# Ledger of designs, part 39: peptides against a protein of PDB entry 4GMN

Target 1, 375 residues: chain A of PDB entry 4GMN
Amino acid sequence: RYANITLLALVTLASIGTDFQETLVKGNQGSRESPISAADEEWNGFDDADGDAMDVDQKSSSGEDQEEDYEEIDVKEDDEDDDDDSITSEMQADMERVVGADGTDDGDLEDLPTLRELIQTAVPQLIRLSNLPIDSDESLTIQSHALSALNNISWTISCLEFANGENANIHNAWYPTAKKIWRKTILPILEADSADLKLATQVTSLAWAVARVLHGETPTDGNPHRKFISLYHSSKQQAGGNSNSIEEPEDPFQGLGVKCIGVVGSLAHDPAPIEVNREVGVFLVTLLRQSNNVPPAEIVEALNQLFDIYGDEELACDKEVFWKDGFLKHLEEFLPKMRTLTKGIDKRTQPELRTRADEALLNLGRFVQYKKKHA

## One batch from the design tools (peptide; aimed at target 1 T18 N28 S158 I170)

Design b2_p17_6_s2 (made by RFdiffusion4, then SolubleMPNN; from b2_p17_6, 10 letters changed)
Fold by OpenDDE base, seed 3:
Structure b2_p17_6_s2 (fold): chain B 375 residues (1-375), chain A 17 residues (1-17)
Amino acid sequence: as target 1 above (375 residues)
Amino acid sequence: LVLPQNPLAPRIRLKWQ
């Protein structure tokens, strides 16, 4: 009984985290659709080209009348009003406030009661549940659900803009909690060195969400970037041997390799130590050099991380790592390979992967040109 | 229960004009 209630509560918290993300994504898309005036596309008229109606006459044949009495199964559409009221009116109000908030209010979540309760009440319990001793299949299930709920909440918060002091109240409330998730949930699981790739994937997804907010201010205790680089390499070695291939997620961007790249890239942002930045930068550039054996989604993520890390010339990592270690040459040499890789992705079967690869290719060309002008 | 894997935030990263 208590386990089922706990699992239901964890599923509900995980759903809330997802629904909150979807609506934040929709709200942020709606605000960026400045009405491009659909003005001046002159409707050039359809020229009535007379194309010949060819006559093909084919004749045959007669087959018989079997009146199969289709009993009209009156499928009562039970209008299950799926009151998928998954988003409470309080959550919707919090979401509208977060999307509309010019970040002017003092660092209190007074106006965001649902988000406040998620951060202050729910997340501390989820951290506790993720740290239970694993002594049964039930405790493992509870840990997995707690990690999923933490993942969804952390990803949702990581979709908020915090640049230029935007959402500073949410950032200030989340920041100490994000550090607590890192120290209490992520690091202990990474230190346990379990061969459980499912657990590793869950914790790495959570680590990426947390690191997308903390960036280079993520706790450096125990060199976590090296643990995620090691996890990247170990995951590639295991995929070749045992037929317990966790089915590669249908979404190529949900792979453990992509998640590892996302984590280490985020950890390498300013104000990360230059040696952490260097180790991650060398790892990412090495993936581009070895791209023939790297999934396209991992290449897209590695490029995006390199652009974010080295996009600002005022940062110490630009001079001390990017220029000093000759990264521009590797990016320039990768341009023709990226064009080939992107063209090899079928738009019909993998439209998202193709779109993101086309974007990453465009940005790679622009980034190389930018860096050449600032050399 | 397939917990929905959070979609990667669609950051349109056109940083350089």
Scores: peptide ipSAE 0.033, ipTM 0.716, DockQ to the pose 0.153
OpenDDE base, seeds 1, 2, 4, 5: peptide ipSAE 0.028, 0.032, 0.028, 0.027; ipTM 0.711, 0.716, 0.710, 0.714; seed 5 fails the geometry check

Design b2_p17_6_s3 (made by RFdiffusion4, then SolubleMPNN; from b2_p17_6, 9 letters changed)
Fold by OpenDDE base, seed 2:
Structure b2_p17_6_s3 (fold): chain B 375 residues (1-375), chain A 17 residues (1-17)
Amino acid sequence: as target 1 above (375 residues)
Amino acid sequence: LLLPQNPFAPRIKLKIF
């Protein structure tokens, strides 16, 4: 009885975390749909007057109407009334405030009651539940559900803009909680060195969401970047040996390899220690050098992380790692390989992967040109 | 009950360098 209530509450919190994200995406799309005023360019149709009507009398061949009795397959459109009644009016109002807040209010989360309760009340309980001793299938299920709820909340918050002091109230409320998730949930699971790839995927997804906000301010205790690099390599070795393929996730960007790259890339941002930055940078550049054996989605993520880490020339990692370790040469040598890789992705079967690869290829060309000008 | 998995891999915007 208590377990079922706890599981239901965890499912509900995980749902709320997803529904918030959908509302954020919809709200941010609506704010970007400032109507591009269709400039009514009155295309003054050129009055080309002189088209001689050649009256070609094509004879009506009376083809016999074979009434093929198409059995009307009554496809009951189950009107799944996606009464997306999952989004509470309070949740929607909180999301509208987050999207509409001109970042002038250093205010408490007083105006964001749902988000406040998620961060201040729910997350501490989820952290507690994720730290339960695993002694039964029930405790493992509770941990998995708590990790899923933490993942969804953390991803949702990581989709907010925090640059230039935007959403500073949310950032300030989340930042200590994110560090608590890292220290109390993520690190203990990574230290347990479990062979459970499902648990490893869940914790790595959560770690990525958390590290997308904390960046180089993510606690470096116990060298977590090396644990995620090790996990990346271990996941590749297991996929080659056991024909019990853990079904590769249908979405190539949900793979454990992509998640590991996303975590370590985020951990390597300024103000990360230069040694951490170097180890991650060398790992990412090594993936590009070995690209023939690396999934395209992992290459896309590795490129994007390299651009984020080394996009600013004023950062210490530019001089001390990027230039010192000769990364520009490796990126330039990778350009023709990236063109071939991107062209090899079928737009029909993998449209998202192709789009993201086309973007990463374009950015790689620009980044190489940028770095050559600033050498 | 399938937990809703958050489908977001970060959609990376075109970078201006």
Scores: peptide ipSAE 0.056, ipTM 0.742, DockQ to the pose 0.127
OpenDDE base, seeds 1, 3, 4, 5: peptide ipSAE 0.053, 0.050, 0.048, 0.047; ipTM 0.742, 0.739, 0.740, 0.737

Design b2_p17_6_s4 (made by RFdiffusion4, then SolubleMPNN; from b2_p17_6, 10 letters changed)
Fold by OpenDDE base, seed 2:
Formats: sequence, C-alpha cells, structure tokens
Structure b2_p17_6_s4 (fold): chain B 375 residues (1-375), chain A 17 residues (1-17)
Amino acid sequence: as target 1 above (375 residues)
Amino acid sequence: LLMPQNPFAPRIKLKWQ
C-alpha cells in the first residue's frame, strides 16, 4: 500500500519535471520566434527643428567612489565528516541541511513557491529514496523512479539560463541541492560499480543534468570523470559482444555513450582542475581520431563539448591543455572526416542527427579558423 | 517514464563569427 503511493508520487514528480521542461522549451522557442518581420516600419526622418542648444554647465560633481566592499562569502566547506552510520540519520541531516535556513535567504524563491517546494521538499526525499538498500525488486523499482524524478527535475533546471546573473535566485537555490545529488546519489551509485546498464544509464543521465549547472565546480572526489570514461568504454565492449540485448535507444542522443561524453565534457569546464580537463580533452580528441568506430551522435557531442571547454582563450585550459597538447592539429585533421560523416547521415531518416551534425561541422570550421587567428 | 529529451538548442558559438 505505501509502496504504491510512493511509486505514484515518484511518477507524478517525474511527470511534473517533464511537463515543466516542455513548457520551458516551448517558452524559449517562442522567445526566439519573435517575428523579425515587424522592424520594417519606415523610420520617417525627424525634421530639422533648429532647437537652441542650451549650455547646461556640467558641474563636475565628484562622485565619491563608494568602494562597495564585496563581502567575500567565505563558503566554509564544513568538512564535518558526520560518520553517523545510520543511513536514516545522515539522510535526515542531509534533508535538514538542504532545507535548513543557513545563509541563503529562504526569500529568494518567494515568487516561485512550486519550484521552491520541488527543490527544498521533494528533492531531499528523492535523494533519500535513491539511496535505499537494494534488497528487493520493489526497492530497485523505487530507486529507478527516484532517479527518474531527479533526472527530470535536474534536466529542467539545467535548461534555464544562468549566464550573466540570469535566474540567480534559482541558481543559488539549486546549486547546493545539485551538489547534494552529486555526492549522495550519483557518487555512491558510481562507486557500487554495478553491471546494471539501465541503472548506469539513469545515473549518467542525472549526472549530466547536474553537471550542466555545476560544470567545473562539480565535486572532484573519487575522480568521477574517470569513472564515466571507464563506463563509456565498458558500454562499447558489452554492445560488441551481445548485439541482441541492448536495444539501442531510438534517439541516438539518448545513448549511454553520448551521456558519458556530456558528463565528462561538463566536468572539464573551468574551474575544473587542469589535469581533469586534460584527461577529458584527450579522451574527446581520441574519439575524433577513432571516429570510424564511433557513432555520429557521440562525435557531435564530443565536438560540442570541446567547443564549450576550449572556446575561451582567457581560460587556463586554453594555454595549458588546448595549445600545449596540440588539439588544434587534431581538430583540423578531423574536419574532412566530419564533412564525410555529416554527408553520410540521411536527412529523411535521421533529421535531428543530421541537423546537429551540420551545426557541429559549421562550428568546427569556425573554431579551427578562430584558433588559427588567435595562435 | 519519458527521459527528458536532451534539449540541446543549436550551439552556434557566435564568438567565432
């Protein structure tokens, strides 16, 4: 009885996350479809009215530079290793820390009460349910549904614009929760080294959604980028051995390989440790070198990640990794292969894959030219 | 459970125009 109510609640939360994402995607498409057509109103020239230039004396008011003392919010990493062995007490303390009124004014989401309740009330319970001991098919089902709900919520939030301080209130509310999902849900499942490809796909999808917000600020504990690279390779070895059992997802961008690339690419963004960035960058460039044996969707994702990671020349990873490790040469050598790959995709049967490959090819040409100009 | 479609909007980096 309780399990059925819990499962229904989890399915409902996962549905709300999906419906909200569809609404955000439609809203963001609608803002881009603002019809450019209305700007052809003929600006009839202002007539030459001879208005006397009154000499308003610019009194030089010496504005005192108020040095706004940016209080450096010392984010105390309270590394309180609360080794409380009771999963229930840790889960309760984790919920209390995510719900607790520490420093982030609970007012930041006053205008978004549903999103607040989703982040502050629902997500901690989903983290809890994702960490239940797996002792039955019922507990495995609960975990899978909790991961699906977390995935849908995290993906939805990761579709918001956070650049230039946009949605800062949502970002600030989500950021600690996203770190908690990473530490308490994603890492333990990755460390359990389960042969369950379904679970691996679910956790990797969630990890990608979370890492799309946290980027290089994603916790580096236990070298998660290496775990996802290993998972990428393991998934390829298993697919090669038993061609009959892994239904390749109908959407090529929903494949475990694409998800692994998306996670590790996101983890390698600034301010990620340069060595993490290098290992990921070398992995991605190696996929391009081996492109004859790599699905087109994974190549598209690997290119997009390389562009996002190394698109800024001011970042330390540009000098210390991109230029130092000679990535430009590999990208330039890949350009003719990418043209062939893209042309080989049938627009009729795989329109999205073709569109994304055409875009990635265009960006690759521009990126190579840009990097050559800034060499 | 519908896995959210990965809503990669077209990533044309305008910085390289």
Scores: peptide ipSAE 0.037, ipTM 0.698, DockQ to the pose 0.170
OpenDDE base, seeds 1, 3, 4, 5: peptide ipSAE 0.031, 0.032, 0.021, 0.032; ipTM 0.697, 0.692, 0.665, 0.694

Design b2_p17_7 (made by RFdiffusion4)
Pose (drawn by RFdiffusion4):
Order: sequence, then C-alpha cells, then structure tokens
Structure b2_p17_7 (pose): chain A 285 residues (1-30, 108-237, 251-375), chain P 17 residues (1-17)
Amino acid sequence: RYANITLLALVTLASIGTDFQETLVKGNQGDLEDLPTLRELIQTAVPQLIRLSNLPIDSDESLTIQSHALSALNNISWTISCLEFANGENANIHNAWYPTAKKIWRKTILPILEADSADLKLATQVTSLAWAVARVLHGETPTDGNPHRKFISLYHSSKQDPFQGLGVKCIGVVGSLAHDPAPIEVNREVGVFLVTLLRQSNNVPPAEIVEALNQLFDIYGDEELACDKEVFWKDGFLKHLEEFLPKMRTLTKGIDKRTQPELRTRADEALLNLGRFVQYKKKHA
Amino acid sequence: STILQTPAPRITLSWYD
C-alpha cells in the first residue's frame, strides 16, 4: 500500500490544488456551496496536510511525506491566493480560508522555520508556501518568531527562469507581511531591507528588483497608513527611490525583450510605476 | 509537482454571489 496508499494520495491532492485554478478561469468565461471542490480542499484536505507536514521525519521516507504534504499545501495556498480579496471582493472565500491560512502559518511554516538547518530544497518549499499564505494575510499574518528576520537572513545566505528564484520568494513573502496593519517596527525592517536592495542594486538579479519595487508600491502607497509617515518619510525612503530611477532605467533596457519577454515587459511596468510613485508622494508632506 | 509562482492580476469571480 505504501507507494500507492500514501504518496499517490498526496500527489493527487496537490494536482487537485493545481487544477482548481482552471476552474476559476473557465468559470469566469461563462457556504462554499457553489465550490464544493474548494470547500472540500479547505475543510477536509488541508487539516490532514498540516498534520502530515508536522510529524517526523524520523526517517527518509517520512522526509518524502513531509515534502509531498508541503507540495499540496503550496499548490492550494497558491491557487487560493490567485483570487482578488482587496476591498470586499470574494468575501465568502476569504472567510473560509483566512483562519486556515493562519493555522498553516502557525502549525506548519513556523515550526519548520524554528530549526534553521539544513536543507535548501526544504527551505525553498517553506518560503514558497509562506509567500502564498502571506499574500492573503497581508500583515495580519502572525508576527511571532519575527519570521521576517529569518526570511531576510535566508535571502542573503542563499546568495552563494528569473521569477522562480528563491530570492524572489524571500522578497515577496517579507514584503507581503509588512503591509498595514503590521507592527510598525516589523514594517521598518522589511522596508529597510527592500530599499537597501535598491541602494545596492549593483548585483541584485533583475527579477528581484521588480519584486522589490512591486512590494514597496504595494506597502507605502497610502498616506493614511501610519507606516507611510512613521517609516517611508521618517527614514526618507523617497531619496533612494528618486536616486534609483536612473539606475532602474538602464537595467530595464538591459533586458532582451526577445530573450526573455515577460521579465522585460514586467520591468517596464515597474519603472513606469516607479516614476508615477515618485510623483504622488513628492506631492505629499 | 508544484505550480510555478509568478504574481499576476488576481481573479475576481463576478458570477459568484
């Protein structure tokens, strides 16, 4: 039963996690009662995956169970985070998911992040999941072991397809949990790291630049948020952004539109947004 | 296998009540 009974169930649940994304797209061309697949995924499939993700690991075989369990959690969490939850959008699905997303973080991502050592493959798996979960949680994400510090250290240390880099994952997840209403100091650290990435953009991969710019625009674009005054202005983030604008233009033109297109067009949007961003705040004390 | 994670515009379910 081993090869069939356990591994097959996980790989299939993970595929179900991937393919539900097509239901969302096709559904558009035409209490989760209307989405039983999603309902079952959250209420039934996910609790067992959190359990499996937790347990040792005493043996290599259970090392694979954990990995597969993390793959399924990742695919589901990612697909769900592909929904628009800003404003009142998709509120039914948000309430069904949010507490579970908190559990995945507390019971899965956090204990694994507690024991630093040793894997890169596993470190990559947890950050991917944590990035998916934090895209929904948005600074409501738990601040316990000061996880942003660990993901920040993970970025620099793992320094030794452009958008699949682990570094991109570290930028996204730390950037996502630093939105309001996060602890203002947690925001200060994450914001400082994201800006430092630009000041020292001399060696940062272009995709990590685009993600850092998107995360910053996503965080400090509202003057009513305490962190816009308490961090963006208090620490003068505006100067580095104005200084980075010329540096950003040359690196963008340094990207071969023909090899490969997506990063180029994505970076064009970031400089465009970067320019518009330097204006809007320039207009606000 | 896992899905590739590249942020894109998020989906709104206009048909869903």

Design b2_p17_8 (made by RFdiffusion4)
Pose (drawn by RFdiffusion4):
Structure b2_p17_8 (pose): chain A 285 residues (1-30, 108-237, 251-375), chain P 17 residues (1-17)
Amino acid sequence: RYANITLLALVTLASIGTDFQETLVKGNQGDLEDLPTLRELIQTAVPQLIRLSNLPIDSDESLTIQSHALSALNNISWTISCLEFANGENANIHNAWYPTAKKIWRKTILPILEADSADLKLATQVTSLAWAVARVLHGETPTDGNPHRKFISLYHSSKQDPFQGLGVKCIGVVGSLAHDPAPIEVNREVGVFLVTLLRQSNNVPPAEIVEALNQLFDIYGDEELACDKEVFWKDGFLKHLEEFLPKMRTLTKGIDKRTQPELRTRADEALLNLGRFVQYKKKHA
Amino acid sequence: SKITLASDHEHLAKHIE
């Protein structure tokens, strides 16, 4: 039963996690009662995956169960985070998911992040999931072991298809949990790291630049948020952004539209947004 | 009603295995 009974169930649950994404797209061309697949995934499939993700690991075989359990959690969390939850959008699905997303973080991502050592493959798996979960949580994400510091250290140390880089994952997840209403100091650290990435953009991969710019625009674009005054202005983030604008233009033109297109067009949007961003705040004390 | 997708959902879907 081993090869069939356990591994097959996980790989299939993970595929179900992947393919539900097509239901969302196709459904649009035409209390989760209307989405039983999603209802079952959250209420039934996910609790067992959190359990499996937790347990040792005493042996290599259970090292594979954990990995596969993390793959399924990852695919589900990612697909769910592909939904628009800003404003009142998709509120029914948000309430069904949010507490579970908190559990995945506390019971899965956090204990694994507690024991630093040793894997890169596994370190990559947890950051991918944590990024998916934090895209929904948005600074409501738990601040316990000061996880942003660990993901920040993971970025620099793992320094030794552009958008699949682990560094991109570190930028995204730390950037996502630093949105309001996060602890203002947690925001200060994450914001400082994201801006430092630009000041020292001399050697940062272009995709990581685009993600850092998107995360910043996503965080400090609202003057009513305490962190816009408490960090963005208090620490003068504006100067580095104005200084980075010329540097950003050359690196964008340094990207071969023909090899490969996506990063180029994506970076064009970031400089465009970067320019518009430097204006809006320039207009606000 | 219809489900609203994230603006950059296609980019995000690339992270799905």

Design b2_p17_8_s1 (made by RFdiffusion4, then SolubleMPNN; from b2_p17_8, 6 letters changed)
Fold by OpenDDE base, seed 3:
Structure b2_p17_8_s1 (fold): chain B 375 residues (1-375), chain A 17 residues (1-17)
Amino acid sequence: as target 1 above (375 residues)
Amino acid sequence: SKIKLAPDWELLAKWIG
């Protein structure tokens, strides 16, 4: 009984986190309708070519009518429109306020009661549940659900804009909690050195969500960037053996490799120690050099991380890492390979991957030109 | 707040300029 209620509560918290994320994403898509001027490309009329309908006389094979009396099981579609609108009216009101709030800097969430309860009440319990001793299948299930709920909450919060002091109240409330998730949930699981790729994927997803907010202020204790780089390499070695058990994620961007790149990229942002930045930068540039053996989605993510890390020339990492370690040469040498890689992605079978690769290719060209002007 | 899923427009503006 208590286990089922706890699991239901964890599933509900995970659902709430997802729906909140989806609504934040949808709310932003509506604001990105810059009027793409419909270039009236005159659809030149397809000429009615008179295709001669050949009369293929297919013969009348008389298969016998076995009238199997299928009893119409009157499946009453109980349209239980369980509009389980998992988004409570209070949560919707909190979301509307988050999207509209001029950031008060006090970290007070008085005007955001649902978000306050998620951060202050739910997350500390989820951290506790994620740290239970694993002694049963039930404890493993609870840990997995707690990690899923933490992931969804953390991802949702990581979708908020915090640049230029936007949402400062939410940032200030989340920041200590994000550090607590890192120190109490993520680091202990990474230190346990488990061969469980499912657990590794869950913790890496959570780590990415947390690191997308903390960036270079993520706790450097125990060199977490090296642990995620090691996990990246270990995951590639295991995938080469028993391919049967890891359902390749249908979404190429949900792979453990992409998540590892996203984490280490986020960890390398200013004010990260310059040596952490260097180790991550060298890792990312090395992926580009080895691109023939790297999934396209990981290349796209590695490029985006490199742009975000080294896009500001005022940062110490620009002079001390990017220029000093000669990264521009590697990016320029990769540009023709990226064109080939992007052209090799079928738009019909992998439209998202192709779109993101086309964007990353465009940005790589611009980034190389920018860095050449500022050399 | 606009979730900039786009690259930082300031960084992108530095790149286009």
Scores: peptide ipSAE 0.018, ipTM 0.502, DockQ to the pose 0.086
OpenDDE base, seeds 1, 2, 4, 5: peptide ipSAE 0.015, 0.007, 0.014, 0.000; ipTM 0.542, 0.522, 0.547, 0.441; seeds 1, 2, 4 fail the geometry check

Design b2_p17_8_s2 (made by RFdiffusion4, then SolubleMPNN; from b2_p17_8, 7 letters changed)
Fold by OpenDDE base, seed 3:
Structure b2_p17_8_s2 (fold): chain B 375 residues (1-375), chain A 17 residues (1-17)
Amino acid sequence: as target 1 above (375 residues)
Amino acid sequence: SSIKLAPDYEYLAKFIG
């Protein structure tokens, strides 16, 4: 009885995330002037906007050598990870304090009460439910539904524009919660090394939604990009062996491989550590080199991620990875293969895949031309 | 305030499910 109520509540939360997305879409339709035909704009890179280089005015104030004896305040970071799963009044007060203490403009969601309740009330409970000990089919079902609800909420939020300070109130409210989902839900499941491809697909979908907002600010602890690259390779090995046709998702873009590429691509954005960027960039370029054995949808996603990661020439990854590791050559060598791949997709049977492949081919041509002009 | 959507939101919405 309790399980059925919990499951119904989780399904309802997942539905609210979907209904919220539909409401956002309907609300924005009134402000969309006709999409300017972006077809004729000269591809000038991905102008990620003005990182306002705060001119750190090095005021060389020659202030005197006062040897103030800074007593070594032994800040015992007692990492009392109080694993007390009890929603104590203290955890509620600390949730209120973490929301209250630092004069970070807690993204005032006064105008968005449903989103506030989803982030502040529902998501913490969903994180808890995703971390339940898996000792029964019931606990596994609860975890799956909690992950589904977190997925739907996270994807809904990832459908918002956050570039150039857009939706800053929502971004600021979501950002700490997104990091919490990453650390308390995604990482523990990835570390449990489960052979369950369903669970792996759920957590990878959630991880992609979260990483699409956090980008290179996603926690790098434990090298999660390597875990997702490993999962990508492991999933390819398992699909080849057992004739338990995990029904290839009818949608090619719902595959675990696409989701893994989406996660690691998002993790490699600035300000990701340059070695994380390099490892991901090499992985993505390697998929293009091995494209004869890679599903077309994964190639489309890998291309889009490469464009987004390396579209800005002002980023450290352009000089230190893209040019240094010779990625332009690999992209140029891939152009004729991409033309062949795209032409091989039947527009009648796979219209979406063909459209996205046609777009990715167009962008690849533009990107290669751009990078050659800026060499 | 008008909530701005990501350019690819229609594609992203397919991962909600």
Scores: peptide ipSAE 0.558, ipTM 0.954, DockQ to the pose 0.839
OpenDDE base, seeds 1, 2, 4, 5: peptide ipSAE 0.557, 0.558, 0.558, 0.557; ipTM 0.953, 0.953, 0.951, 0.953

Design b2_p17_8_s3 (made by RFdiffusion4, then SolubleMPNN; from b2_p17_8, 7 letters changed)
Fold by OpenDDE base, seed 1:
Parts: structure tokens; sequence; C-alpha cells
Structure b2_p17_8_s3 (fold): chain B 375 residues (1-375), chain A 17 residues (1-17)
């Protein structure tokens, strides 16, 4: 009984986090409709083709009016109230405030009651549940659902803009909680070094969501970047040996390899220690050098991480790592390979992967040109 | 969004330059 209630609550929290994320994603897509200039394609007129007149005949047969009394079967539409798991009016109001409020100052989340309860009440319980002693299949199930809920909440929050002091109230409320997730949930699972690829994928997804907000301020205790790099390599070795293809997730960007790249890339941002930045940068550049054996989605993510890490020339990592370790040469040498890789992706079968690869290729060209001007 | 939107590094290069 208590386990089923706990599982239901965890599933509900995971759903809420997903629906909130999806709504934020849809809202951000709507704002990026650049006005497609309606090119007035002159709709050339339909020519009035002279369709000919054919004539055919008569017959009159008078068949009898059987008034079949159609009993109007009053199909009571049982309005099954599909309790459409719709975002509550309160959650919608919180989303509208988060999306519409440019420049919310350092607040205590008074105006964001649903988000406040998620961060302050739900997440601490989910952290507790993710740390239960594993003594049964039930405790494993609870841990998995707690990780799923933490993942969805953390991903949702990581979809908010925090640049330039935007959403500072949410950032300030989330930041200590995110560090607590890292130290109390993520690190202990990584230290256990489990051969469970499902658990590893869940914790890596959560780690990426958390690290997308904490960046280089993510706790460096125990060198977690090396653990995710090790996990990346271990996942590749396992995929090569057992013909149990872990069904590559239908979305290439949901793979464990992409998630590992996303975590370590996020961990390497300023103010990360220069040695952490270097080890991650070398890892990412090495993936580009080995691109013939790397899934295209991982290459796209590795490029996007390299751009995010080394996009600012004022950062210590630009001089001490990017220029010092000669990363520009490796990026420039990769441009022809990226063009070939991108062209090799079928637009019909993998439209999203192709679009993201086209964008990453464009950005790579621009980034190389930028760095060559600022050399 | 899970999709990192394409950075306009040409605009960024104009803003930093």
Amino acid sequence: as target 1 above (375 residues)
Amino acid sequence: PKIKLAKDWEELAKWIG
C-alpha cells in the first residue's frame, strides 16, 4: 500500500515535470517564429480545362418506401472525463510568470507557488527516496522513479534562462538544491560503479540537467568528469561486444553517449578548474578526431559543448586551454569531415538529426572564423 | 529546451569585437 502510493506520487511528479518542460519548449518555439517572409509565390491560375458533356440515360424504377424506423440509438457519449493530465491552472500561471517576467529580482518565489513547492518540498523528498537502501526490487523501483522525477524537474528548471540575472529568484532557490542533488544523489550512485546501464543512463541524464544550471560551479569533489568520461568509454565497449543492442533510443540525442558529453561539457564551463576544463576539452576534441567511429548525435553535442566552453575569449580557459593546446587546428581540420558527416544523414529518415547537424556545421564554420580573427 | 539553439557566432563576434 505505502509503496504503491509512493510510486503513484513519483509518477505524478515525473509527469508534472515533463508537461511543464514540454510547455516551456513549445512556448520557446513559438517565440522563435522568425517572420517567414511570406514570399508572394504568385499562385499561377488553374487553367479552366473544357470538360466534355456526356449524356447518359433514363431508368425510372419506383421501388417501395419501406420506412425502416431507424431507432435513434441514443449513444450516450459517456464523457469519460479524460482527466487530461493537463497542467493545473496554477502551474500554467507559474509558467506564464516565468516566461513573461523579464527581470524578476531576487525573490523568495512568493509569486511562483507551484515551482516553490516543487523545489522546496518535493525535491528534498525525492533526494531522500533516491538514497533508500537497495534491499528489494521495490526499493530499486522507488529509486528509479525518484530519479525520473528529479530528472524531469531538473530538466524543466534547466530550460529557464539564467543569463544576465534573468530568473534570479528561481536560480537562487534552485542552486543549493541542485548542489544537494549532485552531492546526495548523483555522486553516491556514481561511486557505486554499477554495471546497470539503465541506472547509469538515469543518473547521467539527471547529472546533465543539474550541470546545465550549475556549470563550472558543480562540485568537483572526486573528479566526476573522469567518471562520466569512463562511463562513456565503458558504454562503447559494451555496445561493441554484446549483440544485445540496447535499443538505441528512437531519439539519437537521448543516448548515454550524448548524455555523458552533455554532462562533462557542462562541468567544464567557467569557473571550473583549468585541469578539469583541459581534460574535458581534450576528450571532446578527441571525439572529433575519431568521428568515423562516433555516432553523429554525439559529434553534434560535442561541438555544441566546445562552442559553449570556448566561446568567450575573456575566460581563462581560452588562453590556458583552447589556444595553448591548439584546439583551433583540430576544429578547422574537422570542418571537411563534418560536411561529409552532415551530408551523409538522410533528411527523410532522420530530419531532426540532420537539422541539428546542419546547425552545428554552420556554427563550426562561424566559430573557426571567429577564433581566427581573435588569434 | 533540449535543443541547443544554434549560436550566431557572427553576432557574438560583433558583440565582443
Scores: peptide ipSAE 0.029, ipTM 0.487, DockQ to the pose 0.044
OpenDDE base, seeds 2, 3, 4, 5: peptide ipSAE 0.013, 0.012, 0.006, 0.007; ipTM 0.528, 0.482, 0.477, 0.435; seed 2 fails the geometry check

Design b2_p17_8_s4 (made by RFdiffusion4, then SolubleMPNN; from b2_p17_8, 9 letters changed)
Fold by OpenDDE base, seed 2:
Structure b2_p17_8_s4 (fold): chain B 375 residues (1-375), chain A 17 residues (1-17)
Amino acid sequence: as target 1 above (375 residues)
Amino acid sequence: SKIKLDKNWKDLAKWIG
């Protein structure tokens, strides 16, 4: 009974996350579309139809109070005060700079009580459920649904604009929770080194959603970028051998390879350690060099990540990695290959992939010109 | 200076399964 209620709650939370994202995406689209067409739907007033309150007869069935003795499962709160003081003094100083002087904007989602409860009450429970010992098909199902719910919530929040202090209250409320998801859900699953590609795909999707907000502030403990690079390579080797086609997802962008690229690209953003940035940058540039054997969707994602990582000449990674390791030459040499690749995508069968490849090709040309001008 | 590239992130909704 409890398992079915838990599963139903998890499915409901995952669905709420999806509906919330659709609403946010529609709302953000509506703010960019000129306000013209929404004016003419006359809200025809609610006619106050006096619907007769049917007298539902109070049949007083005296149900005997069976005191079901709920055994209080004393979950020892190991209050491990993980005062993980591994907040480097530089990260603390940069957080203090983003906290502009005036408002005690403690991440008080006063105006967003539902989102507050989702972040503060629901997500910690989902983290706990994702960490259950896997001893049964039921526990595996619970973990999968908890990961799905966390994925949906994390992706939804990652679709908000946080640039220039937008949604700062939501960012501030989410940031510690996102780190908790990373440390308590993502890392343990990655360390368990499971051969389950479905679980690996779920955790990698969640990791990407989380890393899209945390970027280079994502915890680097245990070198998770190398684990995702290894997972990328392992996923390619398995697809070549056993013709048990894990059905390639119908969407080329939903592939594990794309997700791995998205995670490691996000992890490599400033202020990531320069060595993490270098290893990821070399991985991404190597995919471009080997593009004949790489799916087009992975090339598109790898390009997008390279543009985001190295699009700012003021960042340390520009001088210490991009220029030092000669990435411009590889990008310039890839430009004619990208033109051929993009033209090879059928607009009729893969319209999205073609559109994103056309965009990435355009941006590659612009990026190469930018870097040549700022050399 | 930072380069501003056009990126159409409309497909982010597809990452929810």
Scores: peptide ipSAE 0.145, ipTM 0.797, DockQ to the pose 0.233
OpenDDE base, seeds 1, 3, 4, 5: peptide ipSAE 0.138, 0.137, 0.139, 0.138; ipTM 0.791, 0.791, 0.794, 0.796; seed 3 fails the geometry check

